# Designs tried in a protein design run: peptides against a protein of PDB entry 3C66. Part 39

Target 1, 189 residues: chain A of PDB entry 3C66
Amino acid sequence: KSWANLFEKNDFFFRYKFYLEITAYTRGSDEQHLKWSGLVESKVRLLVMKLEVLAGIKIAHPFTKPFESSYCCPTEDDYEMIQDKYGSHKTETALNALKLVTDENKEEESIKDAPKAYLSTMYIGLDFNIENKKEKVDIHIPCTEFVNLCRSFNEDYGDHKVFNLALRFVKGYDLPDEVFDENEKRPSK

## One batch from the design tools (peptide; made by RFdiffusion4, then SolubleMPNN)

Design b1_p12_8_s4 (from b1_p12_8, 7 letters changed)
Fold by OpenDDE base, seed 4:
Structure b1_p12_8_s4 (fold): chain B 189 residues (1-189), chain A 12 residues (1-12)
Amino acid sequence: as target 1 above (189 residues)
Amino acid sequence: ELIIEPEYLTTS
């Protein structure tokens, strides 16, 4: 398949057993999030390049489109909860305690002017060269370098109350529901 | 068995 075909959603979330999720969080304005997420997204290719050269990684393939969501986020605790619970099917149900902002509700008075957390999530599909019964792949360095690269771009991005960045290694069966269409069945364990 | 480290990295 051409690279172009691999960048389509199609079977991307069924193709790999493993994914790296990169989520940019912003508790602030849409403008702040646009700048922050845009920066993070612009750097994903550099992370991919660093992952591809790691021993044990056979392929690191980015999904080209971010997943966007936003929640009413009245407190810092809510923001921490979002960051803790998002990105895993096991935990994402906890987000139901928060009001998801949608196109249908965004103009409601209770939502329009409410504090919000914005999320932009990028996915990297991972395939591994498993030669041994026990193989350890350490992605800490490239992930940390990526985070540092993003955070160091602007001093404002050092404010963890506003801007956050998380990387989560997730198995295909534990991907968030948002990556699947209504007619798609989640991968089994 | 594949062990990936870290499974979760956040800056918060």
Scores: peptide ipSAE 0.299, ipTM 0.893, DockQ to the pose 0.874
Fold by OpenDDE base, seed 1:
Structure b1_p12_8_s4 (fold): chain B 189 residues (1-189), chain A 12 residues (1-12)
Amino acid sequence: as target 1 above (189 residues)
Amino acid sequence: ELIIEPEYLTTS
């Protein structure tokens, strides 16, 4: 039901203290990105299953829809900057130095034929079993297995100049602005 | 304190 998905969206980014962000990056064509991001998105459920069985994780809930964005990306340095700065409220303002591609500007001559970086981001809300004040939860193994699964699907995805994949552990107060509506206040610390 | 590892994983 369309309204249930809307309400679930509004609550999702307030429901958890912690999130895992999974971002597929492509510096190339939209077709290349559709294939790469589609593959990554198709495997997220497997990562969730691997996270759920970890002793320290109580709940791992995926958000059902990806967030899509694209930037004019004329250089490799710009592409590295996007990967470094994206996915955190603390750092995302650095992306203002790049031209965001929008429905309003995509037909402009300076944007239409420009090199682009495409981003597709999936979110997993995390709840932890904190019995003791000092618990270590290691998600490295599931995350590494996920990366290997995605990268091994096609040899072309080994080209880090074109295809990248990042997983970022983020606190709810440091989520990117894109996950909140204009009238929503981000969670406090 | 809850320690989560890794905080950030990039594909190398």
Scores: peptide ipSAE 0.138, ipTM 0.795, DockQ to the pose 0.834
Fold by OpenDDE base, seed 2:
Structure b1_p12_8_s4 (fold): chain B 189 residues (1-189), chain A 12 residues (1-12)
Amino acid sequence: as target 1 above (189 residues)
Amino acid sequence: ELIIEPEYLTTS
């Protein structure tokens, strides 16, 4: 398959057994989120480069487009819940307790001016070069370096009440529903 | 908060 096919949504989320999710969170304005997520997205290629050189990683392929979502987020507890529950099919149902902002509802009075959490999620498909099941791949270092790189770019990004960044390792069968179209069947375990 | 899950991958 051509490199172009690697970035086709349908092929990408079925191609790999494992993914690294990179989610930029913003509890604030859309403008704040645009700046923060844009920064994070601009650094993903550096993370990929660091992942590719790990002995246990054979392939690290970024999906080129972020997934965008936003929720009404009236409290800090709601924001913590979003960060805890988002990014896994097992836990994402907890987000149903929050109001998802959609094109259909964004102009509703109860939503338009409500505090919001914005989410931008980038995906990296991973293939591992592990011959022995006892071998471990440590992704802590490159992930931590990536987070530090993003957060250190501007002092404002140190405010964890507003700006957050999560990296989640997920299996293909546990990807969030957002990555699949209505007619797509989730990968099996 | 910084969330990295998991820190280590073991291929089950």
Scores: peptide ipSAE 0.156, ipTM 0.754, DockQ to the pose 0.093
Fold by OpenDDE base, seed 5:
Structure b1_p12_8_s4 (fold): chain B 189 residues (1-189), chain A 12 residues (1-12)
Amino acid sequence: as target 1 above (189 residues)
Amino acid sequence: ELIIEPEYLTTS
């Protein structure tokens, strides 16, 4: 199958049992987020290359389009909650306590000028060389190197109150609802 | 069973 077919949204999120989510968070301006998320996105290919050479990883395929969302985020505690709860279907319902910014509501006065947390999420589909034994794959090193690479690019990205970066290993049945269209059924266990 | 570590990595 051509690489083009791997980037069709509907096939990508059903193709793999496992995904690595890379989320760039910004509690600040849209301009700050654009720079931060753009940097993170530009480095994802380097993470893929490091994952592909790990023992036990057969395939690491990036989905090329980021998923973008933003929430009204009045407090630091709200920002921590977003980072804790986002990226898993099991926990994402907790985000309903916050106001999601949408195209329909973004021009409302209460939302337009509110402090916001911006999220850009990249996905990597993972296929493993599962032999007959319990295999342990440690992705800590390449993930940590990736985070350090992104954070060290600009001194401003050292401010954890504004800029954050998280990597989450997620099973296909526990992907966030945002990756599925309204007519798509979530993968079963 | 496949064990992947870490399940979650954050800088916060």
Scores: peptide ipSAE 0.156, ipTM 0.807, DockQ to the pose 0.867

## One batch from the design tools (peptide; made by RFdiffusion4, then SolubleMPNN)

Design b2_p13_1_s1 (from b2_p13_1, 8 letters changed)
Fold by OpenDDE base, seed 1:
Structure b2_p13_1_s1 (fold): chain B 189 residues (1-189), chain A 13 residues (1-13)
Amino acid sequence: as target 1 above (189 residues)
Amino acid sequence: MIKLSFGDKITVS
């Protein structure tokens, strides 16, 4: 039902204490990013399935839609900075040093032909089987399989100067601002 | 916040 989907979207980022962020990065053309991010996004559900069978994971629930953003990215150092700072409320303010590409500014001469970094981010809400405090869940196998699955699809995706893939584990209170509406208050610690 | 790498174990509390 359409309303059920709407409600799920509204509270998804409040439902879980922990989230896994999967971000596909591309410093190149929009076409390159479309192919790369599309591939990554198509494999997320396979990762979810592999996570769900782990003994320490009770629920792995993917958010249905990716978050899209792009920045003017004139240097490789800028690209590294984006990959380092994106995905956490604590660090995302560093991205203000770069020009965010928007529908309003994308046609500006200084932006239109500028080198860009494209980002597509998928979110997975996680609920753990916590029998004791400080349990450790090993995600080595599913993460390795996921990265290999994405990177092996095309040899071009081995170029880390252009294509990157990051998995970030975050707590709900440290989610990026992009996941919340203006009228929503982020979860507290 | 943990940037995940291969072999990482996530500690849950």
Scores: peptide ipSAE 0.045, ipTM 0.741, DockQ to the pose 0.276
Fold by OpenDDE base, seed 3:
Structure b2_p13_1_s1 (fold): chain B 189 residues (1-189), chain A 13 residues (1-13)
Amino acid sequence: as target 1 above (189 residues)
Amino acid sequence: MIKLSFGDKITVS
């Protein structure tokens, strides 16, 4: 759509006060994650459509590219921690306790063979209709439907030990550091 | 009015 081409990265994450983060998690193989995240990403436009028809939402614009990261994830507790802490600037520093997989270290023997958690995150910028303050906007409904849609495609995706999908509603000043370039200043509160 | 609190994660079991 025409609006998808309108926003650059540096503009997108400064334009909205509110964002919806959609993160696909996989504790398994890269191949498993590719299939899972690809499925989730393919359905994001359906979620956008459901959000746009809500009376309290003026605009719902997806960022077109996912953010990718992976961590060494030795235990299930580590996997739960990642899911709990990721997606907020306030809590993301807890992830420093885990080894981030990078292009520079991925070939190291200790990392190459280690269990990994893969993350793919899509972002939707949200603008709410201020004039309709009396109307409650419940994005939980379309979000729940979205999660159910994604998980229903394959029985394997019901295994929460391997595959997870989370949506987080955040303010712009609390976006993860990953969305900003080194020369960009985080939005103020 | 937004029903969901900021920072809330939405997960479905």
Scores: peptide ipSAE 0.047, ipTM 0.711, DockQ to the pose 0.118
Fold by OpenDDE base, seed 4:
Structure b2_p13_1_s1 (fold): chain B 189 residues (1-189), chain A 13 residues (1-13)
Amino acid sequence: as target 1 above (189 residues)
Amino acid sequence: MIKLSFGDKITVS
């Protein structure tokens, strides 16, 4: 497949056994989130570059489309819950306790002016070298550097009450439901 | 150095 085709959804979320999820969180305005998520997304290529040079990583391939969602987020505890539960199929059902903002409901009075948490998630598919399968590949350093890079870009992004950035290392069968179409079956363990 | 396990979430303060 051509390099360009790899950026299409196609079978991207079935192609790899492992994925790195990069989620930018914003509890604030959509404008704030646009700036924050845009910055994070613009730096993903740098993370990919850092991952690719690791001996244990054979492939680090980004999916170019961000996944966008937003929730009514009335409290800081709710915001923490979102950050804790999002990004894993095992835990994402907990988010059902919150009101998901949709195009259909965004104009409702109870939602329109409610505090929001915005999420933008990028994915990197990972393939590891067979020779290193027995060795735990440490991706903590490049991931940490990436987070620091994003947060240090503007001092405002250091405010964890508003802006957050998380990277989650997940297996394909534990990807969030959002990455699959209705007609697609989740990868099995 | 912290090694990531599958499912781990990394945040930096």
Scores: peptide ipSAE 0.042, ipTM 0.710, DockQ to the pose 0.116; fails the geometry check
Fold by OpenDDE base, seed 5:
Structure b2_p13_1_s1 (fold): chain B 189 residues (1-189), chain A 13 residues (1-13)
Amino acid sequence: as target 1 above (189 residues)
Amino acid sequence: MIKLSFGDKITVS
């Protein structure tokens, strides 16, 4: 398989047992999100490098393109709910309570001027060195350093009411529906 | 599923 094939959507999300999701959240303008998500995305390679040097991690491969979504988000509670429920197939159905912004509905009067929560999600596929008696791998330190790096870039990004950054460790069978085509079968346990 | 947050010790096995 070529290097290019490794990072194709269909192949990538069936290849690994574990994934790290990096989601940049913005409750504000599209312009604010573009700057915030762009910064986060530009730093993902640094996180990958830090993960790769951990003895318990055999492979850390980033998916090259972010997944973009946005919801009508009228309240702070809605924003917290999005951050809590997004990123797992087990919990993402709770997001059905909110209006997903799509190309088909974005021009509707009730949607185009509504407060929005924007999401940009990057994925890293992970393969662990199980044979090296590494029963536990601690990825907390590199992940925390990554969050701090992004948050400290600009003082505005310290406002958790507007900008958020979450990292979620997820098994392949529990990936969000967004990573699969409608005709694709979700990986089983 | 593990959501990373400050103060939490997160280990993967």
Scores: peptide ipSAE 0.045, ipTM 0.757, DockQ to the pose 0.330

Design b2_p13_1_s2 (from b2_p13_1, 11 letters changed)
Fold by OpenDDE base, seed 1:
Structure b2_p13_1_s2 (fold): chain B 189 residues (1-189), chain A 13 residues (1-13)
Amino acid sequence: as target 1 above (189 residues)
Amino acid sequence: MERLYFGEKITWK
């Protein structure tokens, strides 16, 4: 199937057993996040190209649209917690301790003026060759190169108190709830 | 060579 057919959310998160999550974090303004996440998103295809040429990776298909979320983030510890817990169904419930910003609540004074952490997440579905379909994948190098490429683009992105970038290698059954509709059943282990 | 494991999250600092 062509990439074009995979750009529909309909079955993308059911098609693969394995996914790479790329999350851009910003604790600051929405403007700061727009610039940072936009940069990261613009480079994802380069990462895909590097993954596709690795031994053991048969297919690396990006989901072209980011998932967006934001939380009230009063402290640096909260920001660290978000970066630790986000991106896995196993751990994402910890985020319930923070106030999720929604269209319904964003105009509330307590939320509007609060420090916020913004998240933009891109997904890559992975298919492995049988020979290398194992728990360990040598994708650290291309991922590191990708992160370095993003971080080096602007000196401002060196401020880790504001801008961060994380990658998570997950199985389909451990994808965050955000990728599924309410009527969709999560893939089983 | 460093590897990514299933479920592993890496944040670059």
Scores: peptide ipSAE 0.232, ipTM 0.830, DockQ to the pose 0.112
Fold by OpenDDE base, seed 2:
Structure b2_p13_1_s2 (fold): chain B 189 residues (1-189), chain A 13 residues (1-13)
Amino acid sequence: as target 1 above (189 residues)
Amino acid sequence: MERLYFGEKITWK
């Protein structure tokens, strides 16, 4: 498959057994999130480069477009819950307790002025060398370096009540529903 | 050296 296919959804979420999810969280304004997520997204290429040179990683391919979502988030506990539950099919149903903001409901009085949590998620498809095909991989260092790089860009991003960054290492069958179309079947275990 | 497990989520706070 050509490199150009990485810019299209196509079969990206079926192509790899493993994915790294990078999610930028913002509990604040849309403007704050745009700046924060934009920064994170701009650094993903650097993370990919660091992953590619690891002996255990054969391929690290980014999906070039972020997935965007937002929830009404009235409390800090809700924000923590979002950060805990998002990014896994196993746990994402817990998010149903919160109001998802959509184009259809964003102008409703109860939603329009409500506190929001914004999410932008980038994905990296991973292929491992056979000699290192383990359920555990040491990617903590490059991931930590990536987080530090993002957080250090602006002092405001040190406010964890507003800005957060999470990475999740997931199998294809546990990807969030948002990455699949209605006509697509989730990968099997 | 810490390892990232499949399915594990790490949030840097």
Scores: peptide ipSAE 0.268, ipTM 0.847, DockQ to the pose 0.113
Fold by OpenDDE base, seed 5:
Structure b2_p13_1_s2 (fold): chain B 189 residues (1-189), chain A 13 residues (1-13)
Amino acid sequence: as target 1 above (189 residues)
Amino acid sequence: MERLYFGEKITWK
């Protein structure tokens, strides 16, 4: 098992039936997000280690690069909506109601000065042991420990109005569109 | 302790 092969996207998002999405959210400045997301990203390897030792987990492979996005986020309700809808193909279309910040529009006056929510998402591909039913594998404990580790690093990260951390357990066919290239076909059920 | 199910999203606040 070479981690080096996971530095590139390749077929990572087609290799597994299941993924764990780790998303760091920041409603604030780019600087705040850089610090928060950087911390979360630096701890992902520890989560992987904890997942790998679970009896029901055969493989836990991190994709080493985060996916970055940001939205104009004028209200707290918008921030909650982003956190609710992001990370699933089934629900992500609801985010079309918000303005996605892109390289093309980031310099627009209305966007440049707008409150923003920043997202950094890390992915872990999961393979389960055949002998263990997937429904019997509880990854909640290692995930909770991971979140506690990140949140306890700085008192400021306790402000849920600014900083949040979410984990989503998804099937490959329900991954967000962002992980696929335009010429790639989404995995089927 | 609640289990994390497929499709479930948990946000720690």
Scores: peptide ipSAE 0.319, ipTM 0.857, DockQ to the pose 0.115
Fold by OpenDDE base, seed 4:
Structure b2_p13_1_s2 (fold): chain B 189 residues (1-189), chain A 13 residues (1-13)
Amino acid sequence: as target 1 above (189 residues)
Amino acid sequence: MERLYFGEKITWK
């Protein structure tokens, strides 16, 4: 069975206490982002495999569908802010200062030709071994290897002004609002 | 080597 068939969207973001967020950022064209995010997404399976073999991780399950967002991003500072604030419910409200591109507004003249930051986010649900619950699981190594793998694929992806890749280790109650349907309540702490 | 902890976001630049 493909990963796509293994996980129903309906409970994935309620199933795990912990998640790893993988976000590919592009400040450039949609074509650039498509290539970059596509590459990142294609390598997520390798990251999952590396996570699964860690002693502290019992399960690493990817949510196969990426979450796509784009913002009007007129400045580099805005791009940095997006990269800093995105991916956590605690901080995502800061993104309200930027114009979210939607299907409803994408054709507006002020948005259509504006510089944009594109985001594609993949999620991995994590279950940890009970025996190691008290021990901090260090997932930094496999994450770093993953980033290096993605960045090294093409020299162009070394341009941090355009292409970035971030990983965030979050608790379920701190997931971004985007992962929940309008009628779903955020998991409690 | 840096460790990734809960709530931490790391961007590789």
Scores: peptide ipSAE 0.242, ipTM 0.826, DockQ to the pose 0.115

Design b2_p13_1_s3 (from b2_p13_1, 9 letters changed)
Fold by OpenDDE base, seed 4:
Structure b2_p13_1_s3 (fold): chain B 189 residues (1-189), chain A 13 residues (1-13)
Amino acid sequence: as target 1 above (189 residues)
Amino acid sequence: MQRLYVGDKITWK
């Protein structure tokens, strides 16, 4: 649909009070992640459609580009930590315990061949109906359906040691730092 | 069924 080109980055992450973060995780090869994240990203529009029809949701607009990051991830515990802490400003500082892979360091010997966790995150901005503000909107069903759809595509994606998928329902002020430019101030509470 | 509200993160494992 036409929403694919509706929003620029600078507007999108300030427009909504609430966001749904969809993160595809891969602890494996970049090729594995490319396939997994590509699949997840290809299905986001279906999730949007399911969200839009919920009575409590007025608008569900996806940001068109994924955010990509990767960490050196030597252990399963590290992978669990990433999945637990990523996607929230209040918790993302815990990720500092891991080595973020950057263009500047990716060729270092200690990083180049290290086990990695890859992250691809899609964002959906959410606007809720005022009439339903008194009640918490439960988006678990469409989210679960989405996850099931992605996971069921290939049997390999059932390996939770390698492939994971998480959805986080966050307020704009709690978005990860990655969505903001250096010159941008994150939304306030 | 589990509920997903604002502030929640769910990882399907």
Scores: peptide ipSAE 0.287, ipTM 0.864, DockQ to the pose 0.114
Fold by OpenDDE base, seed 5:
Structure b2_p13_1_s3 (fold): chain B 189 residues (1-189), chain A 13 residues (1-13)
Amino acid sequence: as target 1 above (189 residues)
Amino acid sequence: MQRLYVGDKITWK
């Protein structure tokens, strides 16, 4: 397989046992989200570099395309719920209580001008060294450095009412449904 | 120092 093929969807979400999900959240305008998510996306490669040098990590491969979604988000509690439940197959069904914005419904009057939460998610596939399988690899440090790098870029990004950033460490079988096609079977445990 | 484990979600606010 060519190096280029590793960055195509193909079997990316089946290739690794573990994934790191990086989600930029924005409760505000599409323009605000574009700037925030764009910044986060631009820094992902720096996080990859920091992960690759950890003794417990053999491979850290980013998926180059972000996954994007948005929900009607009328309250701050809804925004917190989205941030809590998104990114895991175990919990994502709770998001069904909110209205997902789609190409089919985005022009509806009740949705078009409604407050929204925007999500952009980047994925990193992780392969760990066998020698360290028994030892929990602590990726907290590079993740924290990454978040600090993103948030310190502009003072506006310190407003947690609008801008948030989350990282989730998940197994392949617990990836969100969005990463799989309808004809693809979710990885087993 | 808090470690990030499989299944954990960390949100920085």
Scores: peptide ipSAE 0.292, ipTM 0.864, DockQ to the pose 0.114
Fold by OpenDDE base, seed 3:
Structure b2_p13_1_s3 (fold): chain B 189 residues (1-189), chain A 13 residues (1-13)
Amino acid sequence: as target 1 above (189 residues)
Amino acid sequence: MQRLYVGDKITWK
């Protein structure tokens, strides 16, 4: 049921103080993105397993569905801007300078044939052990291993002009707007 | 190896 799905989504993005965002970027075709994002998504469970064994992490809980978005991306600078600004509420408003592709506008001639950047984002909720709450948990190693695993899968993914991968460690109050419904209040600091 | 802290972003290129 729609309400159950909504509740599960809402509960997830309010349940944790910290989240890890995994975003696969593709500036190319939809087919290229499908393959790239599919690969990244298929490896998320391995990252979760590596996070769970860290002493400071009590729970690493992946959200089940990716968030999908695409923008008209005419230049490489636009692509860099997307990668820099996406994934944080503090910076995501900069993306308003780009044309978001929607079901309503995707058939417009100016959008249909335009170069596009595709984004697929997976979220992992993180709960830390109370004893280690004051300790900064270093998740760099498992994250780096994850990135290496994804990018080394196929030599084609070495083209950073087309394929990119980013991981962002964020607090709940700084999650992108996409994870909340219009009627939901963003978590406070 | 740099530690990853809250607010940090790792981008692969």
Scores: peptide ipSAE 0.278, ipTM 0.860, DockQ to the pose 0.113; fails the geometry check
Fold by OpenDDE base, seed 2:
Structure b2_p13_1_s3 (fold): chain B 189 residues (1-189), chain A 13 residues (1-13)
Amino acid sequence: as target 1 above (189 residues)
Amino acid sequence: MQRLYVGDKITWK
């Protein structure tokens, strides 16, 4: 299978045992989120390059399309909860306490003008070298550099009440439900 | 410096 096939969903979320999730969060307007997430997404290739040169990483393949979601987010505590719980199948059920914004409900009076948190998530599939214990690979440095690069681009992105950026290093069986089709079975442990 | 290992989620604030 060619590397080019990884730009589409195909079996991307079944190919790797490990993934890096990059989520841009915005509690504000959709316009604010578009700018913030667009910036983050534009820098993902740089992160991939930095990951590929790590001794413990054999392959780092990005999934090219972001996953988008938004929630009614009336409080800062809700925003913190979203940032804590999102990105893991183990914890994502906590998000059910919030109202997911959909095309069907976005025009409802209770949703249309409500404060919202927007999420855009990019995924990188990771393949490790056999000689290195997978769980001992520290990717903190390239991830921190990536975050700093994104945050330093504009002073507005330093407002953590509005803009946030999270990275999660997850196993394939713990990927969020959003990455799988309804007819797809989640990878096993 | 906090290390990022498998299973970790870090939100930079």
Scores: peptide ipSAE 0.279, ipTM 0.860, DockQ to the pose 0.115

